# Designs tried in a protein design run: peptides against a protein of PDB entry 8OXM. Part 84

Target 1, 371 residues: chain A of PDB entry 8OXM
Amino acid sequence: FKAEFRLAGGVNLPKIIDCVGSDGKERRQLVKGRDDLRQDAVMQQVFQMCNTLLQRNTETRKRKLTICTYKVVPLSQRSGVLEWCTGTVPIGEFLVNNEDGAHKRYRPNDFSAFQCQKKMMEVQKKSFEEKYEVFMDVCQNFQPVFRYFCMEKFLDPAIWFEKRLAYTRSVATSSIVGYILGLGDRHVQNILINEQSAELVHIDLGVAFEQGKILPTPETVPFRLTRDIVDGMGITGVEGVFRRCCEKTMEVMRNSQETLLTIVEVLLYDPLFDWTMNPLKALYLQQRPEDETELHPTLNADDQECKRNLSDIDQSFNKVAERVLMRLQEKLKGVEEGTVLSVGGQVNLLIQQAIDPKNLSRLFPGWKAWV

## One batch from the design tools (peptide; aimed at target 1 V11 Q189)

Design b2_p27_1_s2 (made by RFdiffusion4, then SolubleMPNN; from b2_p27_1, 17 letters changed)
Fold by OpenDDE base, seed 1:
Structure b2_p27_1_s2 (fold): chain B 371 residues (1-371), chain A 27 residues (1-27)
Amino acid sequence: as target 1 above (371 residues)
Amino acid sequence: SLEEQLKERAEKIYKGMLEKFLEELKK
């Protein structure tokens, strides 16, 4: 173990530790706190189960629809090492790194990532109309560039085309599975892309079961399908391969309703799986830079022995768990806004919701919905 | 303490959010 750690950007400041293996290869490892590791480990198991369902179906298997999973290695009761997916980069780092981000490289005359963030933060407390206008101005002056990821990494045209398809399939699978599990909008640093496979890896699965809707700024999209995410698919965008892969993934999920409900029920009532949003986590996830100055890093994770007064919290917890299960059942039946939709209708609604600039403009500015 | 004030603010915000979420899930 090298004593040097880098902070991965993002909320939970995961420590990247470079480890030299017995084979002499350096492997980056992500060190997270206890609760985050359990949440990630549980969600990885759910993803493995979803992958099993996707592999059993001929249509999804032929399309190679999978969610990328990573190994969670618990080191202790309080710490674990995530084996970092070697050869992955955060989408946010590739796109909006301050030094060499793709937006700065390919669109040097556009607004900087900082200017975009500042403009959106200034309107954070404003009307939805003002947020929308500023978001549209930001989007006009911050054009998508994520198409260049595959073009930079894959110089052979045939390989480039295959990798762009792999990316598109990975986005589709992760979007639909993420919607079913209620992962909601994902911070750009919590979505990694594999530099060899062009597949996505979702990390930091601390917001699940639509708990993003109870954040200070509620989520307004079913999954992250921002302009750069779409631009990475190439000229067809959400049409063709992406839509068909979403539909086939949703078909498998809906046809696996009983299995998914049983799995999620067991997880929701697992006393070891803290999926519920808590106030401190909600504040932490949507903290303003202005609020960071007062939070000394000395929130010792140890004193969260706030004895849940078992009785009143248990009734509230059970009511939330039941509602999560009901909402999951609705999703798996294709019930959206009180209407039963076909797989194609449901997927279409979700895509439209995810790409709607009105919904995107209402997201928390820290999550960079313009990227 | 500043931690207690932050915790109390956080609890108040969360309670309001949970109530709103619980109302949205009733629709």
Scores: peptide ipSAE 0.025, ipTM 0.444, DockQ to the pose 0.043
OpenDDE base, seeds 2, 3, 4, 5: peptide ipSAE 0.005, 0.012, 0.007, 0.006; ipTM 0.311, 0.381, 0.344, 0.365

Design b2_p27_1_s3 (made by RFdiffusion4, then SolubleMPNN; from b2_p27_1, 16 letters changed)
Fold by OpenDDE base, seed 3:
Structure b2_p27_1_s3 (fold): chain B 371 residues (1-371), chain A 27 residues (1-27)
Amino acid sequence: as target 1 above (371 residues)
Amino acid sequence: SEKENLEEFAKRVAKGMEEAFKKELEK
């Protein structure tokens, strides 16, 4: 093990560790807690099912629309290693690494990532208006640079163009499937980019089924479509390839409504799949860096027999599960805010919601909506 | 036993999902 570990973020502080294999190859590994591994493993299987649906459809197959999946390899009872896709880096590491982040390299006169974080933390408890004003100031002084990822990695113009398309398709596919599944906590450390394929790998799938909306600071965007995410698509931004890939992905998801509902129903009622937001999980996800000092969660894995007192917890759980299924059904019908939308209308609404600086300014500062 | 439990859980969930998925794709 290298002495340096990086935190990928998330509920059980998944550690990115570089392991030297017995073959002498360095392999980046993500070490997570047991429950996060279960959730990740489950969501990887859902992604595989979604990929199967996408491969069966001629239009999505022709566009090579897929969600990148990774193997969950359990190391121990309490820790598993997610075998990373070799050559994958957190987008946050590329963009906002304090040492050599792309923002610092390409925009040295902009606000530092720390200054942006600080400004947004200062207004965290303020009005939405104050948050919006400060967010706009941060955005003005922190211009996107993610276009340079493909430019640095792919010097050949034809390869560069192909990889930018692969990136754009990956963002579109993962955004729509992530929205359907209600994936939250899409901060810049929970999204990896493959340095060879330019495809995104979503990690830390511990916020699903819109449980991000019940966080102390609710999630206000359907997926991450921040300025850097858009900048990586190049000059067309969200228009053209991204929009079309979202629409085609959404079309496949909507046409697979019964299948997706049945799959999610099996998951929601699996007694070992804890997808519900709990206060400790919520606290951890939205913990302030300043508060990190005192709450060493003693991993007292005390067997709190969460004897889920079966009756009342089951009724509340069942109601939450039913609500999740109902909302999933609405999404798959194109029901947004009580209105039935076409695929294009629904995708347009989701894009507008995801890029709205009013929605972005309301996010928890740790989500880094300005990146 | 507990190494089995995550892998078995993932396999059980996989299998349940795959069975559900197959059942829905066979309709």
Scores: peptide ipSAE 0.093, ipTM 0.716, DockQ to the pose 0.019
OpenDDE base, seeds 1, 2, 4, 5: peptide ipSAE 0.049, 0.011, 0.019, 0.034; ipTM 0.671, 0.454, 0.473, 0.602

Design b2_p27_1_s4 (made by RFdiffusion4, then SolubleMPNN; from b2_p27_1, 15 letters changed)
Fold by OpenDDE base, seed 4:
Structure b2_p27_1_s4 (fold): chain B 371 residues (1-371), chain A 27 residues (1-27)
Amino acid sequence: as target 1 above (371 residues)
Amino acid sequence: ALEEQLKELAERRMKGMLAKFEEELKK
């Protein structure tokens, strides 16, 4: 370990530690001190299993459909070493960095990221109609620019085209697998893009199994497919490559129903895998500036082992786990809103749900659904 | 001791999950 650490940007101020491996290679490691790195580690294994399923299928293998994984070494429940993906940047950092964000560079006359945030925060407690109207105004005055990521990084047109395809495939694979696992919407800082491959890396997997739906501001999209995410696909948007890659991924997932149910069942009943949403985690994920003032600093980290009174919690836990498994089974059967859909029908519904401005306008403003 | 037991339990469960995954992949 080098004695020098760098702070990565972001809410959690992760420490980047440069480690020299036994191979003499310097590897950047991200040390997160507040996140459940065990959850990330478990989800990375699930992604590896999904990747194995995708590699076995000829159609998904030919398309190179994979979820990018990273090594997580959990040190404790709240600490661990993430092998930092060298040459990755948070999408949010590229798009909405205060100084040099792509929105400011390419759209200097649009609303600032701060103005957008402010407008959406002002309506956070308002009606869905008011949220929708303000979201549409924000979207009109904050036009997508993520197409410029590949244009900036890949000057050769043939390379640019291949990288845009790699991006589109990565979004498709992560979206469908993320939907199956119930990862839901992802904060723009929790989606990294590899500057060399144009593939996405999802980090901070603290919301799984649709636990985003039980947040104080419930999630309303199956995955993040915001305007900038779509803009990165280029002129075809969600049509063509993205849709086909979603369909082929969904086909593999549905055909792997028993395997996926078995995996998720083992995870849900793993007492070491705290997938359940708790109030502190909910507050952390949807922290409002107003809520920061009530968090008096005097929460001494007394490890009050909340002795979960085992008996009543166990019945409630089992019921939640059963509901998660039932919903997973429905997803894998193509059951949406009580109707059995084809793979194409299911994927179409999910895409429509994910891009619907009404759904996006209802999301927690902190997650920046306009980006 | 508890952290080590929890690690060992996690490793055992991960190994069990992988084994079940491999079994389901043979069907």
Scores: peptide ipSAE 0.023, ipTM 0.478, DockQ to the pose 0.020
OpenDDE base, seeds 1, 2, 3, 5: peptide ipSAE 0.015, 0.012, 0.006, 0.006; ipTM 0.458, 0.436, 0.261, 0.384; seed 1 fails the geometry check

Design b2_p27_2 (made by RFdiffusion4)
Pose (drawn by RFdiffusion4):
Structure b2_p27_2 (pose): chain A 334 residues (1-279, 317-371), chain P 27 residues (1-27)
Amino acid sequence: FKAEFRLAGGVNLPKIIDCVGSDGKERRQLVKGRDDLRQDAVMQQVFQMCNTLLQRNTETRKRKLTICTYKVVPLSQRSGVLEWCTGTVPIGEFLVNNEDGAHKRYRPNDFSAFQCQKKMMEVQKKSFEEKYEVFMDVCQNFQPVFRYFCMEKFLDPAIWFEKRLAYTRSVATSSIVGYILGLGDRHVQNILINEQSAELVHIDLGVAFEQGKILPTPETVPFRLTRDIVDGMGITGVEGVFRRCCEKTMEVMRNSQETLLTIVEVLLYDPLFDWTMNPFNKVAERVLMRLQEKLKGVEEGTVLSVGGQVNLLIQQAIDPKNLSRLFPGWKAWV
Amino acid sequence: SEEEEEEREEFDERKEEGRERLREEEA
């Protein structure tokens, strides 16, 4: 074990450690004290199940739809450990870096990230109209730059297109799974982009199962589909590879709702922390019902096709009205 | 870097507030 450890930041102060194995290769682990990783363990298990189901299905096997997963080992009710992701860079560090940010490098005339943060801080005390107007003004003077990422990393057109296609597929699959699982904490620091495969990886998974509505600032989107992601998917935008991949993933999930419910039914017997405190779990049953409704496409008794559900999700995600009410730190304009 | 640390703290505070509200609803 290495004698030194680093802090990853945050109120809980997670610890980063390095271990040298028999082969001599250093492996980085993240021990997360005062937090419950059982929910993250369930998330990783359902991620692996979805990846296996996508691999089994011939329609998705050809499209090579995969979900990037990292091992998470719970150690106690209030602690655990997880595998650190190597060879990945944060999206916000690439895009909105103060020093060498992509938006500053490509569009110096556009508004800086500090100006946008100041405007968002000044407008949180305003009403809906002023928030919508400021958001539209910010979007007018802040063009997406993320499309140049592979352009700056993959000079060969074949490799560049391969990486762009893999990025688009991974974004579609991750967005579908996050909507199904109700993942809400999807700001720039929770998503890591690989420098080689260009596949997005979700690392935080801190809050899910429709927990953004519980937060003071409700999450009005099911997944992150901001202007930067859409521009980086290509000229076609959401139409094309993203829609088709979303439809395929939704079809696979409708075909495997039995396996998904079997995986998620681990609750109701060993409830995790932050639940059933302050004295057939209530919230567990509620989230199971909500997941079942999402999977069956019933909701309030209404039937919805896979294509219609995908179109509705796209409309909700790209709607500026929903983006205006989001948390300023979520970086909806980014 | 300092700004990123502050943002991470703000997100954790929001998560704590969310946990408090969840506990109050369960109560």

Design b2_p27_2_s1 (made by RFdiffusion4, then SolubleMPNN; from b2_p27_2, 15 letters changed)
Fold by OpenDDE base, seed 4:
Structure b2_p27_2_s1 (fold): chain B 371 residues (1-371), chain A 27 residues (1-27)
Amino acid sequence: as target 1 above (371 residues)
Amino acid sequence: MEKLLEEKKRFGLLIEEGRKKLLEELA
C-alpha cells in the first residue's frame, strides 16, 4: 500500500488508495468506511455465476455476453475495499455533469439537468397523470445524447461500431441479469461505463430481489432502459442487437432455473446477508437533495433497541423470502402478470415496461428517469 | 436529529405499506 490516499467525492468520503501487487503492478482501490459492502460482494458472486452460465452456452458465449464484475472485500459491516474500476466513468457524470455534461455540450438549448430535476420534484407528490405530463415535457426538452459517448471515445469508425455493439451487449446482459435478480432501476451514478471497452459496470448493489418495489416511491421498471441508455445503442435502439442479446440471456437464465433458485434461496436465508429494505437504506436511496444538508446521520449505534418481537419479524421475513423465491421462479418460467410467455414475449414485455414513459414518470425523481 | 428520526419513522411506515401492497398484489 502507498502511504498516500485520495478522497473520492460523496457523502461517505471513500478513500482511494494505490497498492503495488506482488506482480509489481499498481492497483487502485476504494476504501469505504461507512458502507456495508456485503451485499455488493454477494451480488458480484451471483454475477460471476451468471457469467459462468452465459459462457457455457454457445449463443451467449459467441456474443460475449457478460456482466462486468469488480472485486469487493468486505472488512466489516461498515467497511470494505473495492477494486477501483480504472478507466470507468459514471454515465451520470458523462451525461449530466453540471459543468461539462454531454447534454449541456450537445443540447445547450434543452432544459438543464437541474431544471428537469426541479420540474419532476415539483410533481413528485402529484397524480400519475400530472407526473406523466411533466415527464413528457421534460423528455421533449431534454433529448438523449449518450450516442456521443462512443463517438467521443472511439474515433475510428470500425472501432466505434464494435464498441457500440459491446455497449449494447453489456446493457442487454446486465438488464436481464438485473431483472432476474430484481436489481430494478439503477441510479445514473451507479452505472459506470468503461472508456476503453464501452461495457457497463453496475456498482452499489444495495437494492436486490425487487426491494425497489417497496420503496416509498415504488420502482416501476424491470431495469434501467431510459432514453440515454437506448441512445447509446445507436439508431436501432432496443431493436436488433439489444433485443436478441436480451432473449439469449433470458434463455440461459430460464434454462438455469434450478441453479439460480438454489443460489438465491441460499442467499435469501443467509443470516449474514441483509437484503431486506430498511428505513435507513430507503432514506438514503430516496432522500431529497434539499434534505441532505440537514441530515448528517450521526448514526449512534444505540438504535438496536427496536427488539420488535423476534417472532413477528421472523414470520414476516420468511413470507417475504418465500415470495421473492416464488417471483424468481415465475420470472424463470416466463410467468408475467399470471401468463406464461415465450422468451421473446417476456423480453418484449420487459422492454416495453422499461421504456414506457408512464412507468418512467412514476420513478423517484432523484433517479433521473429522463436521463 | 429529531427530523432524521421522524423521516426514518416515515420511511419505515412507507416501507411497511409497500411490503403490504406487494403482499396484496400477489395474493
Scores: peptide ipSAE 0.217, ipTM 0.780, DockQ to the pose 0.094
OpenDDE base, seeds 1, 2, 3, 5: peptide ipSAE 0.032, 0.000, 0.226, 0.007; ipTM 0.497, 0.264, 0.795, 0.217; seeds 3, 5 fail the geometry check

Design b2_p27_2_s2 (made by RFdiffusion4, then SolubleMPNN; from b2_p27_2, 11 letters changed)
Fold by OpenDDE base, seed 3:
Structure b2_p27_2_s2 (fold): chain B 371 residues (1-371), chain A 27 residues (1-27)
Amino acid sequence: as target 1 above (371 residues)
Amino acid sequence: MEELRKEKEEFGRLIAEGRERLREELA
């Protein structure tokens, strides 16, 4: 280990450490404190399995459909080491990093990221109609710019086109697999983009198995397909390559139903895998930015002994696990809203749900649905 | 501390309501 560390941004102030391996190679590591990295580790294993399924299928292999994975080493229930995703940047950092963000650079006369957030926070406790109206006003005055990521990084037109295609494939693969697994909390800081490959890396996998829907402000979209995410695909948007890659990913997932169900069943009943939403986790995810200062001292270790009274909690837990498994089976059969859909019909429904401004306007303001 | 406890209890109720909604979506 080198003696120096850097802080990564964010509430938990994770430490970036440089390690020299026995092979003499320097490897950057992210040390997270106070986070349960076991969920991330488990979800990375599920992503690796999904990648194996995608590589076995000729159509998904030809399209190079993969989810980017990283190494997670849990050290305790409250600490671990992540492989630092070298050469990645949070999409939020590129898009909305204060005065240097792409929105400010390319759209200097639009609303600031702060103005957008403030407007959406002011209506957070308001009706869905009021949220929708303010969201539409924000969207009108905050136009997408993520197309410029590939244009800035890839000056050669042929390389630019190939990288935009790689991005679009990465969004499609991660969106469908994320939907199947019920992955939530897809805010702009939990999605990294690789500056060399233009592929996405999804981090902070702590909201899975539809647990985002049971938050105080429920998640209303199957995956992040916001205006900037779509703008990064260029002129084709959600049509053509994105849709076809979603369909091919969904075909592989549906055809692998037995394997996926068996693995998820084992994980849901693993006593070491705490995937369930709890009040503290919900509070942390949907706290007000103003309350960030007060939560730091008083999350003492002792309040985590909600001693799950074994008997009544076991029946409640089993009922939640069974429902998650049933919902996963429905998704893998193409059952949406009580109707059996074709792969194309299911993918179309998911795209429409993900881009619907009514669904986007209902999200927690911290999710930044206007980005 | 007491406000955070109240807020935790409120979030606990809201999670329970969220689980009920998710149950209705699956029924």
Scores: peptide ipSAE 0.044, ipTM 0.627, DockQ to the pose 0.119
OpenDDE base, seeds 1, 2, 4, 5: peptide ipSAE 0.035, 0.024, 0.023, 0.020; ipTM 0.550, 0.355, 0.537, 0.458

Design b2_p27_2_s3 (made by RFdiffusion4, then SolubleMPNN; from b2_p27_2, 12 letters changed)
Fold by OpenDDE base, seed 3:
Structure b2_p27_2_s3 (fold): chain B 371 residues (1-371), chain A 27 residues (1-27)
Amino acid sequence: as target 1 above (371 residues)
Amino acid sequence: SELEELEKKLFGLLIEEGRKRLAEELA
């Protein structure tokens, strides 16, 4: 290990450390100090399994549909090392960096990222109607620019086109697999883009199995398909390549129902895989500036409430696990809102839910639904 | 203007290459 570390951008301020391997190669590693990296490690294994399923199918293999994976080495329940995805940047850093973000460069007369965040924070405790109106005003004055990522990185038109296709395929694959697994917390710092491949790398996989729906501000979208995400696909947007890649991914997932259920069942009952949402995790994910002042750890919350009988905890856990499995089975059957949908119908519903400004306006402001 | 012309040129090439690949996928 080198003695030097760098801070990565993001809320958790992860430390980037340079490690010299036994092979003499320097590898950058991301050290997260607060997150249970076991969740990331387990979800990476699930993504590898999904990639195996996608490679077995001729249609998804031909389209090169894969989820980008990274190596996770959990060191403890509270620490671990992520292989730093060299040549990746958080989409949030490209789009909304304070000094030289793409929004500021290409849309200098639009609202700043700070102004957008402030406006949405001011209405955070307001009605859904007021949130929607302010979100629409923010969106009108903060126009998408993510198309410029591929234009800046790939000057050759043929290469640019191939990379934009790779991006669109990566968004589609990760969106559908993420939906099936109930992956939440898809904010702009938890999604990296590879500067060479234009593929997405999803990090911080701690909100899974729809546990984002039980946050104090529930997640209202199945995946991130915000205006900048769509703008990166170019003029076709969510139509054409994206929709077809979603449908082909969903087809493979639905046809792999037994395998996916068996894998997820093993994971849900793994005592080392803490997928359940807890109040501290919920508070951390949706921390409000007002809540920072009152979180003096009064250490005096008596140990008495933790003595809920092991039997009642176990019964409550089992009921949550059963509900997660049931909902996963419904998704894999195409059951949405009590109706069985075709692959195309299910994918269409998910796209409509993900792009709906009413759903986006209800998200926690830290998710940055206007980006 | 220059970005729009680049986007148009890129879009033209995109349509051509997309048509070519679609033809190769249908063949």
Scores: peptide ipSAE 0.038, ipTM 0.598, DockQ to the pose 0.013
OpenDDE base, seeds 1, 2, 4, 5: peptide ipSAE 0.029, 0.021, 0.000, 0.034; ipTM 0.579, 0.501, 0.233, 0.644

Design b2_p27_2_s4 (made by RFdiffusion4, then SolubleMPNN; from b2_p27_2, 13 letters changed)
Fold by OpenDDE base, seed 5:
Structure b2_p27_2_s4 (fold): chain B 371 residues (1-371), chain A 27 residues (1-27)
Amino acid sequence: as target 1 above (371 residues)
Amino acid sequence: SEEIEKEKIEFGKLIAEGKERLKELLA
């Protein structure tokens, strides 16, 4: 193990470590706490099942629509290592790193990442109207640069085009599957990009089944489709390839309704899978120091086993699980706001919701909706 | 359909194997 480690985003502040294998190859590893590893491992299995469904369909198979998965390897009863995809970087590290971030390199006269964050924190307790106005000012003075990722990594024009296409397909697949599963906390440190494939790797999967909507500042978007995410797709943006890949992914998910419901039901009632939002987790998620300033070692919240008094919790849990299953069934039927939509109509609504500046301006500032 | 039930059984096995692996991994 190297003496130096980097922090990734996430609930338990996962550590990125470089390891030399017995084969002499250097491999980056992610070390996480026990509970995050269980949640991530369960969601990786769900992603593998979704990938199986996508490979069975001819149209999604031809488009190579897949979600990137990683292996979870336990180190101990309390810690484990995620097999990290070698050659991945957090999109936040590439875009908004204080020293060498792409925004600073390509847009040196724009607001700094810190200035954007400060402006949005100052209005955090203000009206939605004031948040919207400040968000629009921030967006005007912080222009997207994520197109430069593929341009820096892929100098050959044909390779560049293929990798930009792979990126766009990866965003589409992960966005739709993430929406179906109600995946939240999609901040810029929880999304990695593979420097060789241009595919996304989603990490820290502990906010699922729309539990992001019950946070103190509720999540208002179905997935991350911010300006930099769109800029990485190139000149067509969300139109053409992205939209078609979303529609084909949604078609496979809707046609697999009974399978997906059975899978999620088995997971919701698994006593080893704590998917429910608790107050301490909610506080931790939305008290993150927004700046990559020195993460003061948040005191090990002692595992006070809050002995959940088992009896009254069971009835409340079952009612929450039933509501999650009902909402999943609605999504898989194309029911949005009480209306049945076609696949194209549903995908269009989700894209519009995800790119709406009014929805983006209402997010917790630490989500960095302007990136 | 019988195919959907076979898929449910196969996914149920994948989930069970995944849970067993997760238990073995957490043991």
Scores: peptide ipSAE 0.010, ipTM 0.399, DockQ to the pose 0.019
OpenDDE base, seeds 1, 2, 3, 4: peptide ipSAE 0.015, 0.008, 0.000, 0.006; ipTM 0.378, 0.395, 0.306, 0.348; seed 1 fails the geometry check

Design b2_p27_3 (made by RFdiffusion4)
Pose (drawn by RFdiffusion4):
Structure b2_p27_3 (pose): chain A 334 residues (1-279, 317-371), chain P 27 residues (1-27)
Amino acid sequence: FKAEFRLAGGVNLPKIIDCVGSDGKERRQLVKGRDDLRQDAVMQQVFQMCNTLLQRNTETRKRKLTICTYKVVPLSQRSGVLEWCTGTVPIGEFLVNNEDGAHKRYRPNDFSAFQCQKKMMEVQKKSFEEKYEVFMDVCQNFQPVFRYFCMEKFLDPAIWFEKRLAYTRSVATSSIVGYILGLGDRHVQNILINEQSAELVHIDLGVAFEQGKILPTPETVPFRLTRDIVDGMGITGVEGVFRRCCEKTMEVMRNSQETLLTIVEVLLYDPLFDWTMNPFNKVAERVLMRLQEKLKGVEEGTVLSVGGQVNLLIQQAIDPKNLSRLFPGWKAWV
Amino acid sequence: TEELEELKEQYGANRSRAIEEMEEELS
């Protein structure tokens, strides 16, 4: 074990450690004290199940739809450990870096990130109209730059297109799974992009199962489909590879609702922390019902096809009205 | 500054990193 450890930041102060194994290769682990990783363990298990189901299905096997997973080992009710992701860089560090940010490098005339943060701080005390107007003004003077990422990393057109296609497929699959699982904490620091495979990886998973509505600022989108992601998917945008991959993933999930419910039914017997406090779990039953409704496409008794559900999700995600009400730290304009 | 303190009181550990990033950019 290495004698030094680093802080990853945050109120809980997670610890980062390095371990040297028998082969001598250093492996980085993240011990997360005062936090419950049982929910993250369930998230990783359902991620692995979805990846296996996508691999089993011939339609998705050809499309090579995969979900990037990292091992999470719970150690107690209030602590645990997880595998650190290597060879990845934060999206916000690449795009909105103060020093060498992509938006500053490519579009110096556009508004800086500091100006946008100042405007968002000043407008949080305003009404809906002023928030919508400021958001539209910010979007007018802030063009997406993320499309140049593979352009700056993959000079060969074949490798560049392969990486772009893998990025699009990974974004579609992750977005579908996050909508199904109700993942809401999807700001720039929770998503890591690989420098080689160019596949997005979700690392935080801190809050899910429709917890953004509980937060003071509700989460009005099911997944992150901002202008940067759409521009980085290519000229075609959401139409094309993203829509088809979303439809295929939704079909696979409709075909495997049984396995998904079997995986998620680990609750109601060993409730995790932050629940059933302050004296058939209530919230667990509620989230199971909500997941079942999402999977069956019933909601309030209405039937919805896979294509219609995908179109509705795309419309909700790209709607500026929903993006205006989001948390300013979520970086909806980014 | 006062608004950031209010955000910290409202969100706590749920939005700690997002608020720290906002503080860095505003600094």

